# Designs tried in a protein design run: peptides against a protein of PDB entry 3VZA. Part 56

Target 1, 98 residues: chain A of PDB entry 3VZA
Amino acid sequence: RVERLCKSKELFEERLGLEIRRIHNEQLQFIFRHIDHKDPDKPYMFTLSINEQGDYEVTSCTPPLDCISEFQLKVRETNNFSAFIANIRKAFTALSFK
Target 2, 62 residues: chain B of PDB entry 3VZA
Amino acid sequence: AAYVTQLYYKISRIDWDYEVEPARIKGIHYGPDIAQPINMDSSHHSRCFISDYLWSLVPTAW

## One batch from the design tools (peptide; made by RFdiffusion4, then SolubleMPNN)

Design b2_p15_1_s4 (from b2_p15_1, 8 letters changed)
Fold by OpenDDE base, seed 4:
Structure b2_p15_1_s4 (fold): chain B 98 residues (1-98), chain C 62 residues (1-62), chain A 15 residues (1-15)
Amino acid sequence: as target 1 above (98 residues)
Amino acid sequence: as target 2 above (62 residues)
Amino acid sequence: SRLEELEEQIEKFSL
């Protein structure tokens, strides 16, 4: 099981182009790659924390997304974390064509 | 790595087939209405295409 | 460890 879990992480990172890290101040960093087809290793990232109220809070977004505040509101309202992450990737993808 | 894999599943709703050769991307995406099989030859696609395809399986409706 | 810290944080997000 341990071996499978380790392999699972590697498969998700490569296939989804999504790396997840814990960084300072109890934050998670989500790093998307494979967004720009001309530069697959170019990172698109955001950091996330849970504030004192227990709500998801985006603490940074690089490059900036105009929609990130709306997405933060939506995930707080719906608790749909999957849609939250997927919409962010979709937004990064759209931005890569600008 | 138990929790990180759980988070990936929470995000993607994908379960991989871990018993196939590395060049084969096999798994199942569990959508709200239907389970979608995944079966790709990674040598036939770019990394970006593969990622785009897999993410296309994930609903964006809130 | 760093891994344990990550897992702890992920568990928090999974609640």
Scores: peptide ipSAE 0.093, ipTM 0.919, DockQ to the pose 0.047
Fold by OpenDDE base, seed 2:
Structure b2_p15_1_s4 (fold): chain B 98 residues (1-98), chain C 62 residues (1-62), chain A 15 residues (1-15)
Amino acid sequence: as target 1 above (98 residues)
Amino acid sequence: as target 2 above (62 residues)
Amino acid sequence: SRLEELEEQIEKFSL
């Protein structure tokens, strides 16, 4: 089972181009790659925490996204975490074309 | 590792087939209405294309 | 929420 879980993580990381890391101060770091077809290894990342009120809070975004605050609001309203992550990736993708 | 894989599923709604050859990207995407099979030959696509395709399966509607 | 619990678990334990 442990072997299966490790393989699962590796498959997700490679195929989605998304790495998820636990970092300091009770945060999760989401690192997207495979965004820029000309530079597939270029990272696009954000960090997320749950604040004292129990709400999702984006604590950093690199490169910055104008829409990230709106997405934070939307995920708090809808609890649609899947759409939250997918929209962030879409926004990073759009940014890579600029 | 169990928790992160659960998170990946909550994000992507993809369940992989772990018994296939490494070059085969096979699984199922579970959308709100239907289950969509995934079956790709990774040797035919770039890493970016594969990721873009898989993410295209994930709804962005809030 | 269940997702919040997952995030907490990920923070508390190894990925």
Scores: peptide ipSAE 0.173, ipTM 0.925, DockQ to the pose 0.038
Fold by OpenDDE base, seed 5:
Structure b2_p15_1_s4 (fold): chain B 98 residues (1-98), chain C 62 residues (1-62), chain A 15 residues (1-15)
Amino acid sequence: as target 1 above (98 residues)
Amino acid sequence: as target 2 above (62 residues)
Amino acid sequence: SRLEELEEQIEKFSL
């Protein structure tokens, strides 16, 4: 089981091109790769925390996304974390074509 | 490893088949209505295509 | 919160 779980993480990271990290000040960092087909290793990142009001807060986004504040509102409203992450990736993908 | 994989599942709703050869990307995506099989030969696709395809399985509706 | 729970899980994995 341990071997399978370790393999699982590696498979997700490679196949989804998504790395997830716990970083300082009680934040999660999401690092997307495989976004730009011309530069597959280029990272697209955002960090997430819970603010003093108890709401999801995007604390950074690199490169910046105009839609990130709207997505933050949407995930607060719906609690649909899957759609939140998927929409951010979609937005990063669109940005890579500009 | 179980903890981060749980998060990956919450995000992607994908469960991998861990018993296949490395060149085979095999698993199941659990959508809201129907479970869809994943079965790809990784040697036939770029890393970016594979990721794009897998993410295309994840609904973006809020 | 959901995020705090996920953070805890990831932290446990990292330890």
Scores: peptide ipSAE 0.145, ipTM 0.924, DockQ to the pose 0.039
Fold by OpenDDE base, seed 1:
Order: structure tokens, then C-alpha cells, then sequence
Structure b2_p15_1_s4 (fold): chain B 98 residues (1-98), chain C 62 residues (1-62), chain A 15 residues (1-15)
């Protein structure tokens, strides 16, 4: 089963082009690739934590997204984490066309 | 590893079929309505197309 | 830990 879990992670990383890391200062880092079809390995990333009030907080976003603060508010309101991540990817995709 | 895979499921709502050959992208997407099968030959598509397609299955409505 | 709390919150409250 451990082997299956490792395989699962690898499949998700490659197929979704999304890597998830635990990083310093008790944060999660989300790294999107496969965004720019001309540069599939170019990373688009953000970091996430929970603040002292227990609310989701985006601590960094590279490249920056104007909509990230609104998405942070939306995920706090809805707890729809799936939509949160998907909307961020959509926003990064939009940036890749500029 | 257990948590991260669960996180991927929470995000994507995809469950992979781990018994197929590596080149076969097979699984099930559990959307808000009916579950939809995924069955692709990765050799027929670019990495970006595959990712874009799979993400297109994920609703963006809050 | 704060990270554990984050992960638990995602698991618990996400749709």
C-alpha cells in the first residue's frame, strides 16, 4: 500500500501538473506546471497557511495574481478548496497568454 | 504520502486506476452530478493537454 | 502545529 501511495502521488503530480510541498514556516506550497504550452516546465506557484484566526491565508503568489485576495476570501466563505485551487490554475493560465 | 494523495483527491475528485499500463490514464472523476470515467492514452497527447483536460473536469463554481 | 491545523482544516471543511 505504501508503494501505491507513492505511485498515486507521482501520477497526480504528472497528470495534473501540480506539486504539493510542505515547506518552512508551516506552509503548503502549490506548484503548477503544464500551464504554458510553449514552456511546460515553467512553474506557477503559491503558498498557503492558516493564520492565528484559523483562516486560510495565501502567503505568496508567483507570479502575482490580482484575483488571489478575492479567491482567499471566497475559500474562507465557501470552504470549497477544490474550486479555490482550480480557479488559481485558471488565473495562472490566463497570465500565460499575456 | 497518505495525506497528500487525499489532498489531491479533495482538489481534483479523481480516483486513478492503478492496475493499467503506465501509458494509460484511467480513472474516475467524481463531479457534483454523475461520475465520469477517464480513459486516455498518454502517448496521444501532450502533457499540457492532459493537464488542461483533467483540470477542465474540476468545477470552478464556488 | 499550524501546518497540521491547516491540513486538518482542508480535510474537515472542504466540500
Amino acid sequence: as target 1 above (98 residues)
Amino acid sequence: as target 2 above (62 residues)
Amino acid sequence: SRLEELEEQIEKFSL
Scores: peptide ipSAE 0.665, ipTM 0.955, DockQ to the pose 0.031; fails the geometry check

Design b2_p15_2_s1 (from b2_p15_2, 5 letters changed)
Fold by OpenDDE base, seed 5:
Structure b2_p15_2_s1 (fold): chain B 98 residues (1-98), chain C 62 residues (1-62), chain A 15 residues (1-15)
Amino acid sequence: as target 1 above (98 residues)
Amino acid sequence: as target 2 above (62 residues)
Amino acid sequence: DEDEELLEEFEEEEE
């Protein structure tokens, strides 16, 4: 099972171009690659935690996204985590065309 | 890596076929209505195209 | 709800 889990993680990382890391202070870091077709290894990332109120909170976003605060509100309202992550990737993709 | 893999599924709703050749990207995307098979030859596509395609399967509607 | 639970478990495992 451990072998399967490791392979699963590797496949997701490569195929989705998304790495997920646990980082200090009870946070998750999401690192997108394969965003810019001209620079596939360029990272686009954000960190996420649950604040004292129990709500999702984006603690950092690099590069910054104007829409990140709205997405944070949306995920708090809908609990649609999948759409949250997908929309962030979509926003990073749009930013890469600038 | 159990939590990470669970997150990946929660995000993507993709279940991979782990028994196929390394160059074959095969799995199932479980959308809200119907499950769609994934079956790609990775040698025919760029890494960015593959990622873009797979993410295109994930709904962005809140 | 379910999403929050998964995230919390992940963060707790990080400790």
Scores: peptide ipSAE 0.036, ipTM 0.915, DockQ to the pose 0.044
Fold by OpenDDE base, seed 1:
Structure b2_p15_2_s1 (fold): chain B 98 residues (1-98), chain C 62 residues (1-62), chain A 15 residues (1-15)
Amino acid sequence: as target 1 above (98 residues)
Amino acid sequence: as target 2 above (62 residues)
Amino acid sequence: DEDEELLEEFEEEEE
């Protein structure tokens, strides 16, 4: 089962172009690649934590997104984590064309 | 790796078929209403196209 | 929320 889990992680990383890492201070780092078709390995990333109130909190975003605060509000309201991540990727994609 | 894979599923709603050859991207996307099969030959597409396509399956409506 | 609980548990495992 451990081998299957490792394979699963690798498949998701490659196929979604999304790496998820646990980092210091009880945070998750989300690293998107395959955003810029001209530079597929260029990373677009943000970090996420659960704050003391139990709410999702974006602790960093590189490159910065104007919409990230709104998305943080939306995910707190809806608890739609999938849409949250997908919308961030969409925003990064839009940014890559500017 | 269990938490990571669970998180990937919660994000993407994709379940991979692990028994196919590496060049075959095969799985199921579980959308809100209906499950849709994924079945691609990776040699026919760029990495970016594959990622964009798979992400296009994920609803962005809140 | 199941997603929130998963994230919390994931972060707690780093402690």
Scores: peptide ipSAE 0.038, ipTM 0.916, DockQ to the pose 0.042
Fold by OpenDDE base, seed 3:
Structure b2_p15_2_s1 (fold): chain B 98 residues (1-98), chain C 62 residues (1-62), chain A 15 residues (1-15)
Amino acid sequence: as target 1 above (98 residues)
Amino acid sequence: as target 2 above (62 residues)
Amino acid sequence: DEDEELLEEFEEEEE
C-alpha cells in the first residue's frame, strides 16, 4: 500500500507537473512546473490555507497573479476546488508568454 | 501519503493505471458527464506537452 | 464540503 501511494504521488508530480507540500502554519504549497516550455523546471507557486472563518485563503502567489483574488472568491462561492487549481495553472501559463 | 493522492484526484479526476510500462501514460479521466481513457506514449511528447494535455482535460468552468 | 475536509486533514496532520 505504501509503495503504491508513493508511486501514485510521483506519477502525479511528473505528469501534471504539480507538487503539493504541507508547510508550516497549517498551509499547503502548490508548485507548478512544466509551465514554460522553454524552461520546464521553472516553478510557479501559491500557498493556501483555511482561515478562521473556514474559507480558502491564498496566502502567497509567486509570481503574482492579478486574478488570484477573483479565483479565491470564486472557489469560496462554488467550492469547485478542481476548477480553482486548474484556473490558476491556466493563469500561470498565460503569464509565461509575457 | 493517502491524503495527498486523494487531493490529486480531487483536482484532476484522473485515476492512473499502475500496471503498465513506465513510458506508457494510461489512466481514466472522470469528467462531469462521461469518463475518458488516457493512453499516451511519453516518448513521443515533451513533459510540458503531456502536462498541458492532461490539464486540458480538467474543466475550468466554475 | 469534501474538499474542505481534505484541507483540514492536512492541517491536522501537520500538528
Scores: peptide ipSAE 0.036, ipTM 0.915, DockQ to the pose 0.043; fails the geometry check
Fold by OpenDDE base, seed 4:
Structure b2_p15_2_s1 (fold): chain B 98 residues (1-98), chain C 62 residues (1-62), chain A 15 residues (1-15)
Amino acid sequence: as target 1 above (98 residues)
Amino acid sequence: as target 2 above (62 residues)
Amino acid sequence: DEDEELLEEFEEEEE
C-alpha cells in the first residue's frame, strides 16, 4: 500500500505537472510546471491555508495573479476545490502567454 | 502520502491504472455524469501536452 | 464542504 501511494504521487506529479507540499505553519504549497511549453520546468506556485475562521486563504502566489482574490472568494462561496485549483492553473497558463 | 494522494483525487478526479507499462498513461476521469477513460502513449506527446490534456478534463465551472 | 473538511484534517494532523 505504501509503495502504491508513493507511485501514485509520482504519477500525479509528472502527469499533471503539479507538486503538492506540506509546509510550515499548516500550509499547503502547490507548484505547477508544464505551464509554459517553451519552458516546461518553470514553476508557477501558490500557498494555501485555512484561517481562524475556517476559510480558504491564499498566503502567496508567484507569479502574482490579479484574479486570485476573486478565486479565493469563489471557493469560499462554492467549496469547489477542484474548480479552484483548475482555474488557478488556467490563469497561470494565460499569464504565460503575456 | 495518503493525504496528498487524496488531494490529487479531489482536484483531478482521476484514478490511475498502476498495472500498465510506464509509457502508457491509463486511467479514468470521473466526471459528475460520466466516467471518461484515459489511455495515452506518452511517447507520442510532450509533457506539456499531456498535462494540458489531463487538466482539460477538469471542469472549471464554479 | 467535503473539500474544506479535507484541509481541516490536514491542519489537525499538523498539530
Scores: peptide ipSAE 0.038, ipTM 0.916, DockQ to the pose 0.039

Design b2_p15_2_s2 (from b2_p15_2, 6 letters changed)
Fold by OpenDDE base, seed 1:
Structure b2_p15_2_s2 (fold): chain B 98 residues (1-98), chain C 62 residues (1-62), chain A 15 residues (1-15)
Amino acid sequence: as target 1 above (98 residues)
Amino acid sequence: as target 2 above (62 residues)
Amino acid sequence: DEDEKLLQEFEEERK
């Protein structure tokens, strides 16, 4: 099972182009690649924590997204974490064309 | 690794088939209404296309 | 929320 879990992680990282890392101060870092077809390895990333109130909080976003604050509000309202991550990727994709 | 794989599933709603050869991208996407198969030959597509395609399966409606 | 709890468990595991 441990081998399966390791393989699963690798498959998700490669196929989704999404790496998830635990970083300092009880945060998760989400690193998207495969966004820019001209530069597939270029990272687009944000960090996320749960604040003292128990709410999702985006602590950084690189490159910055003007919609990230709205997405943070939406995920707090809906608890739709899947849509939250997918919308961020969509926004990064749109940004890569500018 | 259990936690991160659980998180990937919660994000993507994809369950991979781990018994196929590495070049075959095979699994199931569990959408809100219906589960649909994924079955791709990775040698036929770029990494970016594959990722874009898989993410296109994930609803963005809040 | 199950997703929220998962994130909390991630944070706790790092300790």
Scores: peptide ipSAE 0.055, ipTM 0.920, DockQ to the pose 0.043
Fold by OpenDDE base, seed 5:
Structure b2_p15_2_s2 (fold): chain B 98 residues (1-98), chain C 62 residues (1-62), chain A 15 residues (1-15)
Amino acid sequence: as target 1 above (98 residues)
Amino acid sequence: as target 2 above (62 residues)
Amino acid sequence: DEDEKLLQEFEEERK
């Protein structure tokens, strides 16, 4: 099972172009790659925590997204974490064309 | 790695087939309505195309 | 909820 879990992580990282890291101060870092077809290794990142009120909070976003605050509100309202991450990726993708 | 893989599934709703050859991207996406099989030859596609395709399976409706 | 629990477990493993 341990071997499968390790393989699973590698497959997700490569196939989704998404790396997930635990970082300082009880945060998760989400690193998207494969966004820009002309520069597949260029990272698009955001960090996430749960604040004192127990709500999801985006603590950083690089490059910045105008829509990130709205997405933070939406995920707090819906608890649809999947849509939250997918919409961020879509936004990063749109940004890469500019 | 157990927690991160759980998170990947929570995000993508994809379950990989771990018994196939490395060049084969095979799995199942569990959407809200029906499960969709994934079966791609990675040698036929760019990394970006593969990622874009897989993410296209993930609903963005809140 | 489930997502919060998952994230909490993720962070607890980090500690």
Scores: peptide ipSAE 0.055, ipTM 0.920, DockQ to the pose 0.044
Fold by OpenDDE base, seed 3:
Structure b2_p15_2_s2 (fold): chain B 98 residues (1-98), chain C 62 residues (1-62), chain A 15 residues (1-15)
Amino acid sequence: as target 1 above (98 residues)
Amino acid sequence: as target 2 above (62 residues)
Amino acid sequence: DEDEKLLQEFEEERK
């Protein structure tokens, strides 16, 4: 069981280029790689928490995304977490072309 | 642990086939309407292409 | 809902 879970995590990390980490103050850090084809290991990341109201809150975003606040609003409205993460990745991808 | 893998599934809707050789990226993507197989030879693609392709399976409509 | 629960479980696991 433990081996399978570890393997699963590793496969997701490598194949999606997404690492998910628990960090201080009850936050999750999402680290995207494989965004810039010229620099596959360059990280694009954001941190997420649940605020006192129980809503998703982006606590940091590096590099910054103009659309991140809108995405935060959208995920609160729709509860579509999958689309939330996918849209962030799409935005990071677009940013990498700048 | 179990929680992070659950989160990956909630994000990607992908279930991997863990019984294939490492060079084979095989699994199932569960979309809202139908399930689609994933079956790639990783040696034929860059890491970035693979990631881009897999993420392209994930709907971005809110 | 379910997503929030997962995040909360992450937080509890860290403690």
Scores: peptide ipSAE 0.051, ipTM 0.919, DockQ to the pose 0.045; fails the geometry check
Fold by OpenDDE base, seed 2:
Parts: sequence; structure tokens; C-alpha cells
Structure b2_p15_2_s2 (fold): chain B 98 residues (1-98), chain C 62 residues (1-62), chain A 15 residues (1-15)
Amino acid sequence: as target 1 above (98 residues)
Amino acid sequence: as target 2 above (62 residues)
Amino acid sequence: DEDEKLLQEFEEERK
């Protein structure tokens, strides 16, 4: 099972181009790659925590996204975490074309 | 690793087939209405295309 | 709530 779980993580990381890391101060870091087709290894990332109220809070976003605050609001309203992550990737993708 | 893989599933709703050759990207995407099989040869596509394609399966509607 | 719980468990695992 451990081997399967490790393989699963590697497959997700490579195929989705998404790395998820535990970082300091009880946060998760989401690192997108494969965004810029001209520079597939260029990272696009954000960090996420759960605040004192139990709500998702984006603590950083690099490069910055104008829509990230709206997405934070939306995920708090809908609890649709999948759409939250997917929309962030979509926004990063759009940014890569500018 | 269990938690991160669970998180990946919650995000992507993809379940991989782990018994195929490494060059074969095979799995199932579970959408809200219908399950969609994934079956592609990674050697035929760029890393970016593969990622873009897989993410295209994930609904962005809130 | 389920996704939030996963996030919490993910963070708590490293404590």
C-alpha cells in the first residue's frame, strides 16, 4: 500500500503538474508547473491555510492573481475545493499568455 | 502520502490505473454525472498538453 | 467539510 501511495503521488505530480507541500505555520503550498508551454518547469504557486474561523485563506500567490481574493470568497461560499484549485490553474494559465 | 493522494483525488476526481506500463496514462475521471475513461500514450504528447488535458476534465463551475 | 478535513489532517500529520 505504501508503494502504491508513493506511486500515486508521483503520478499526480507529473501528470497534473501539481505538487502539494506541507510548509511552516500549518499551511499547504500548491505548486503548478506545466503552465507555460515555453517553460514547462516554471512554477506558479499559492499557499493555503485554515484561519481561526475555519475558513480557507490564501496566504500567498506567486505570481499574484487579481482574482485570487474572489476565488477565496467563492470556495468559502461553495466549499468546492476542486473548482477552487482548477480555477486558480486556469487563471495562472491565462496569465502565462500575457 | 495517504492524505496527499486523497487531496489529489478531491481536486481532480481522477483514479489512476497503476497496473499499466509507465508510458500509458490510464485512469478514470469521475464527473458529477458520468465517469470518463482516460487512456493516452504519454509519448505522443508534451507534458504541458497532458496536464492541460487532464485539468480540462475538472469542472470549474462553483 | 470533507475537503477541509483533509486539509486539516494533512497539516496535522506533520505535527
Scores: peptide ipSAE 0.058, ipTM 0.920, DockQ to the pose 0.044

Design b2_p15_2_s3 (from b2_p15_2, 4 letters changed)
Fold by OpenDDE base, seed 5:
Structure b2_p15_2_s3 (fold): chain B 98 residues (1-98), chain C 62 residues (1-62), chain A 15 residues (1-15)
Amino acid sequence: as target 1 above (98 residues)
Amino acid sequence: as target 2 above (62 residues)
Amino acid sequence: SADEELLEEFEEERE
């Protein structure tokens, strides 16, 4: 089971170009790669926590996204975590063309 | 590792086939209505194309 | 929520 879990993580990281890391202060870091086809290893990142009120909170976003605050509101309203992450990736992709 | 893989599934709704050769990207995407098979030869595509394709399977509607 | 609980468990495992 442990071997399967390790392999699963590696497959997701490579195939989705998404790394998920535990970082200090009770946060998760999401690192997207494979966004810019001209620079596949360039990272696009955001960090997420649950604040004292129990709400999802984006604590950082690099590069910055104008839409990130709206997405934070949307995920709080809908609890659709999948759409939240997918929309962030979509926004990073759009940013890479600028 | 269990929590990480659970997050990946919650995000992507993809379940991989772990028994195929490394060059084969095989799995199932579980959409809201119909499960769709994934079956790609990774040697035929760039890493970016593969990622873009897989993410295209994930709905962005809130 | 289920997603929130998953996030919390992930963070707790780190500590």
Scores: peptide ipSAE 0.037, ipTM 0.913, DockQ to the pose 0.044
Fold by OpenDDE base, seed 1:
Structure b2_p15_2_s3 (fold): chain B 98 residues (1-98), chain C 62 residues (1-62), chain A 15 residues (1-15)
Amino acid sequence: as target 1 above (98 residues)
Amino acid sequence: as target 2 above (62 residues)
Amino acid sequence: SADEELLEEFEEERE
């Protein structure tokens, strides 16, 4: 089962172009690749934590997204984590065309 | 590692078929209304296309 | 939510 879990992670990382890391201060780092078709390895990333109030909090975003604060509000309201991550990727994709 | 894969599932709603050859991208996407099969030959597509396609399966409606 | 609980488990395992 451990082998299967490792394989699963690798498949998700490659196929979704999304790496998830545990980083300092009890945060998760989400690293998107495969965003820019001309530079598939260019990373687009944000970090996420659960704050003292128990709410999702974006602690960093590189490159910065104007919409990230709104998305943070939306995920707190809806608890739709899937849409949250997908919308961030969509926003990063939009940036790659500028 | 289990929670990592669970997180990927919560995000993507995809369950992979782990028994197929490495070049075959096969699985199931569990959408809100219906489950859709995924079955791609990775050698026929760029990495970016594959990722974009898979993400296109994920609803962005809140 | 279940998603929040999962994230919390992630964070707790780092301790």
Scores: peptide ipSAE 0.036, ipTM 0.913, DockQ to the pose 0.043; fails the geometry check
Fold by OpenDDE base, seed 3:
Structure b2_p15_2_s3 (fold): chain B 98 residues (1-98), chain C 62 residues (1-62), chain A 15 residues (1-15)
Amino acid sequence: as target 1 above (98 residues)
Amino acid sequence: as target 2 above (62 residues)
Amino acid sequence: SADEELLEEFEEERE
């Protein structure tokens, strides 16, 4: 089971170009790669926590996204975590063209 | 790692086929209406294209 | 761990 889980994680990381890390102070770090086709290894990342009120909170975003605060609001309203992550990736993709 | 893989599924709704050759990207994307198969030869595409394609399967509607 | 607890909280919030 452990071996399968490790393989699964590796497949997701490579195929989605998304690494997920558990980091200190009760946060998750999401690192997107494969965004810039000219620089596939360039990371686009954000960190996420649950604040004292129990709400999703983006604690950092690099590079910064103008829309990240709106997405944070949307995920709190809809609880659609999938759309939240997908929209962030879409926004990073758009940013890479600038 | 179980919770991380669960998170990947929660995000992507993709279930991989782990029994195929490494160059074959095979799985199923479970959308809200219809499950769609994934079956592509990774040697025919860039890493970025593959990622873009897979993410295109994930709805962005809130 | 605290990190694991956070992830569990994420799951609970979505349920």
Scores: peptide ipSAE 0.031, ipTM 0.910, DockQ to the pose 0.039
Fold by OpenDDE base, seed 4:
Structure b2_p15_2_s3 (fold): chain B 98 residues (1-98), chain C 62 residues (1-62), chain A 15 residues (1-15)
Amino acid sequence: as target 1 above (98 residues)
Amino acid sequence: as target 2 above (62 residues)
Amino acid sequence: SADEELLEEFEEERE
């Protein structure tokens, strides 16, 4: 099982171009790659925590996204974490063309 | 690493086939309505294309 | 929620 879990993580990282890290101060860091086809290794990232109210809070976003605050509101309302992450990637993708 | 893989599944709703050769990307995306099979030859596509394709399977509707 | 609980587990495991 451990071997399977390790392989699973590696497959997700490579195939989705998404790395997930636990970082300081009880945060998760999401690092997207494979966004810019001209520079596949260029990272697009954001960090996420749960604030004292128990709500999802984006603590950083690099590069900045105008829509990130709206997405934070949406995920709080819907609790659709999948759509939250997918929309962020979509936004990063759109940004890469500008 | 169980928590990480769980998170990936919650995000992508993809279950990989772990018993195929590395160059074959096989799995199933479990969408809200149907299960979508995934079957790609990674040697035929760029890393970016593969990622874009897989993410295209994930609904963005809230 | 289930998603929130998962994040909380991540945070708790780091402590």
Scores: peptide ipSAE 0.036, ipTM 0.913, DockQ to the pose 0.043

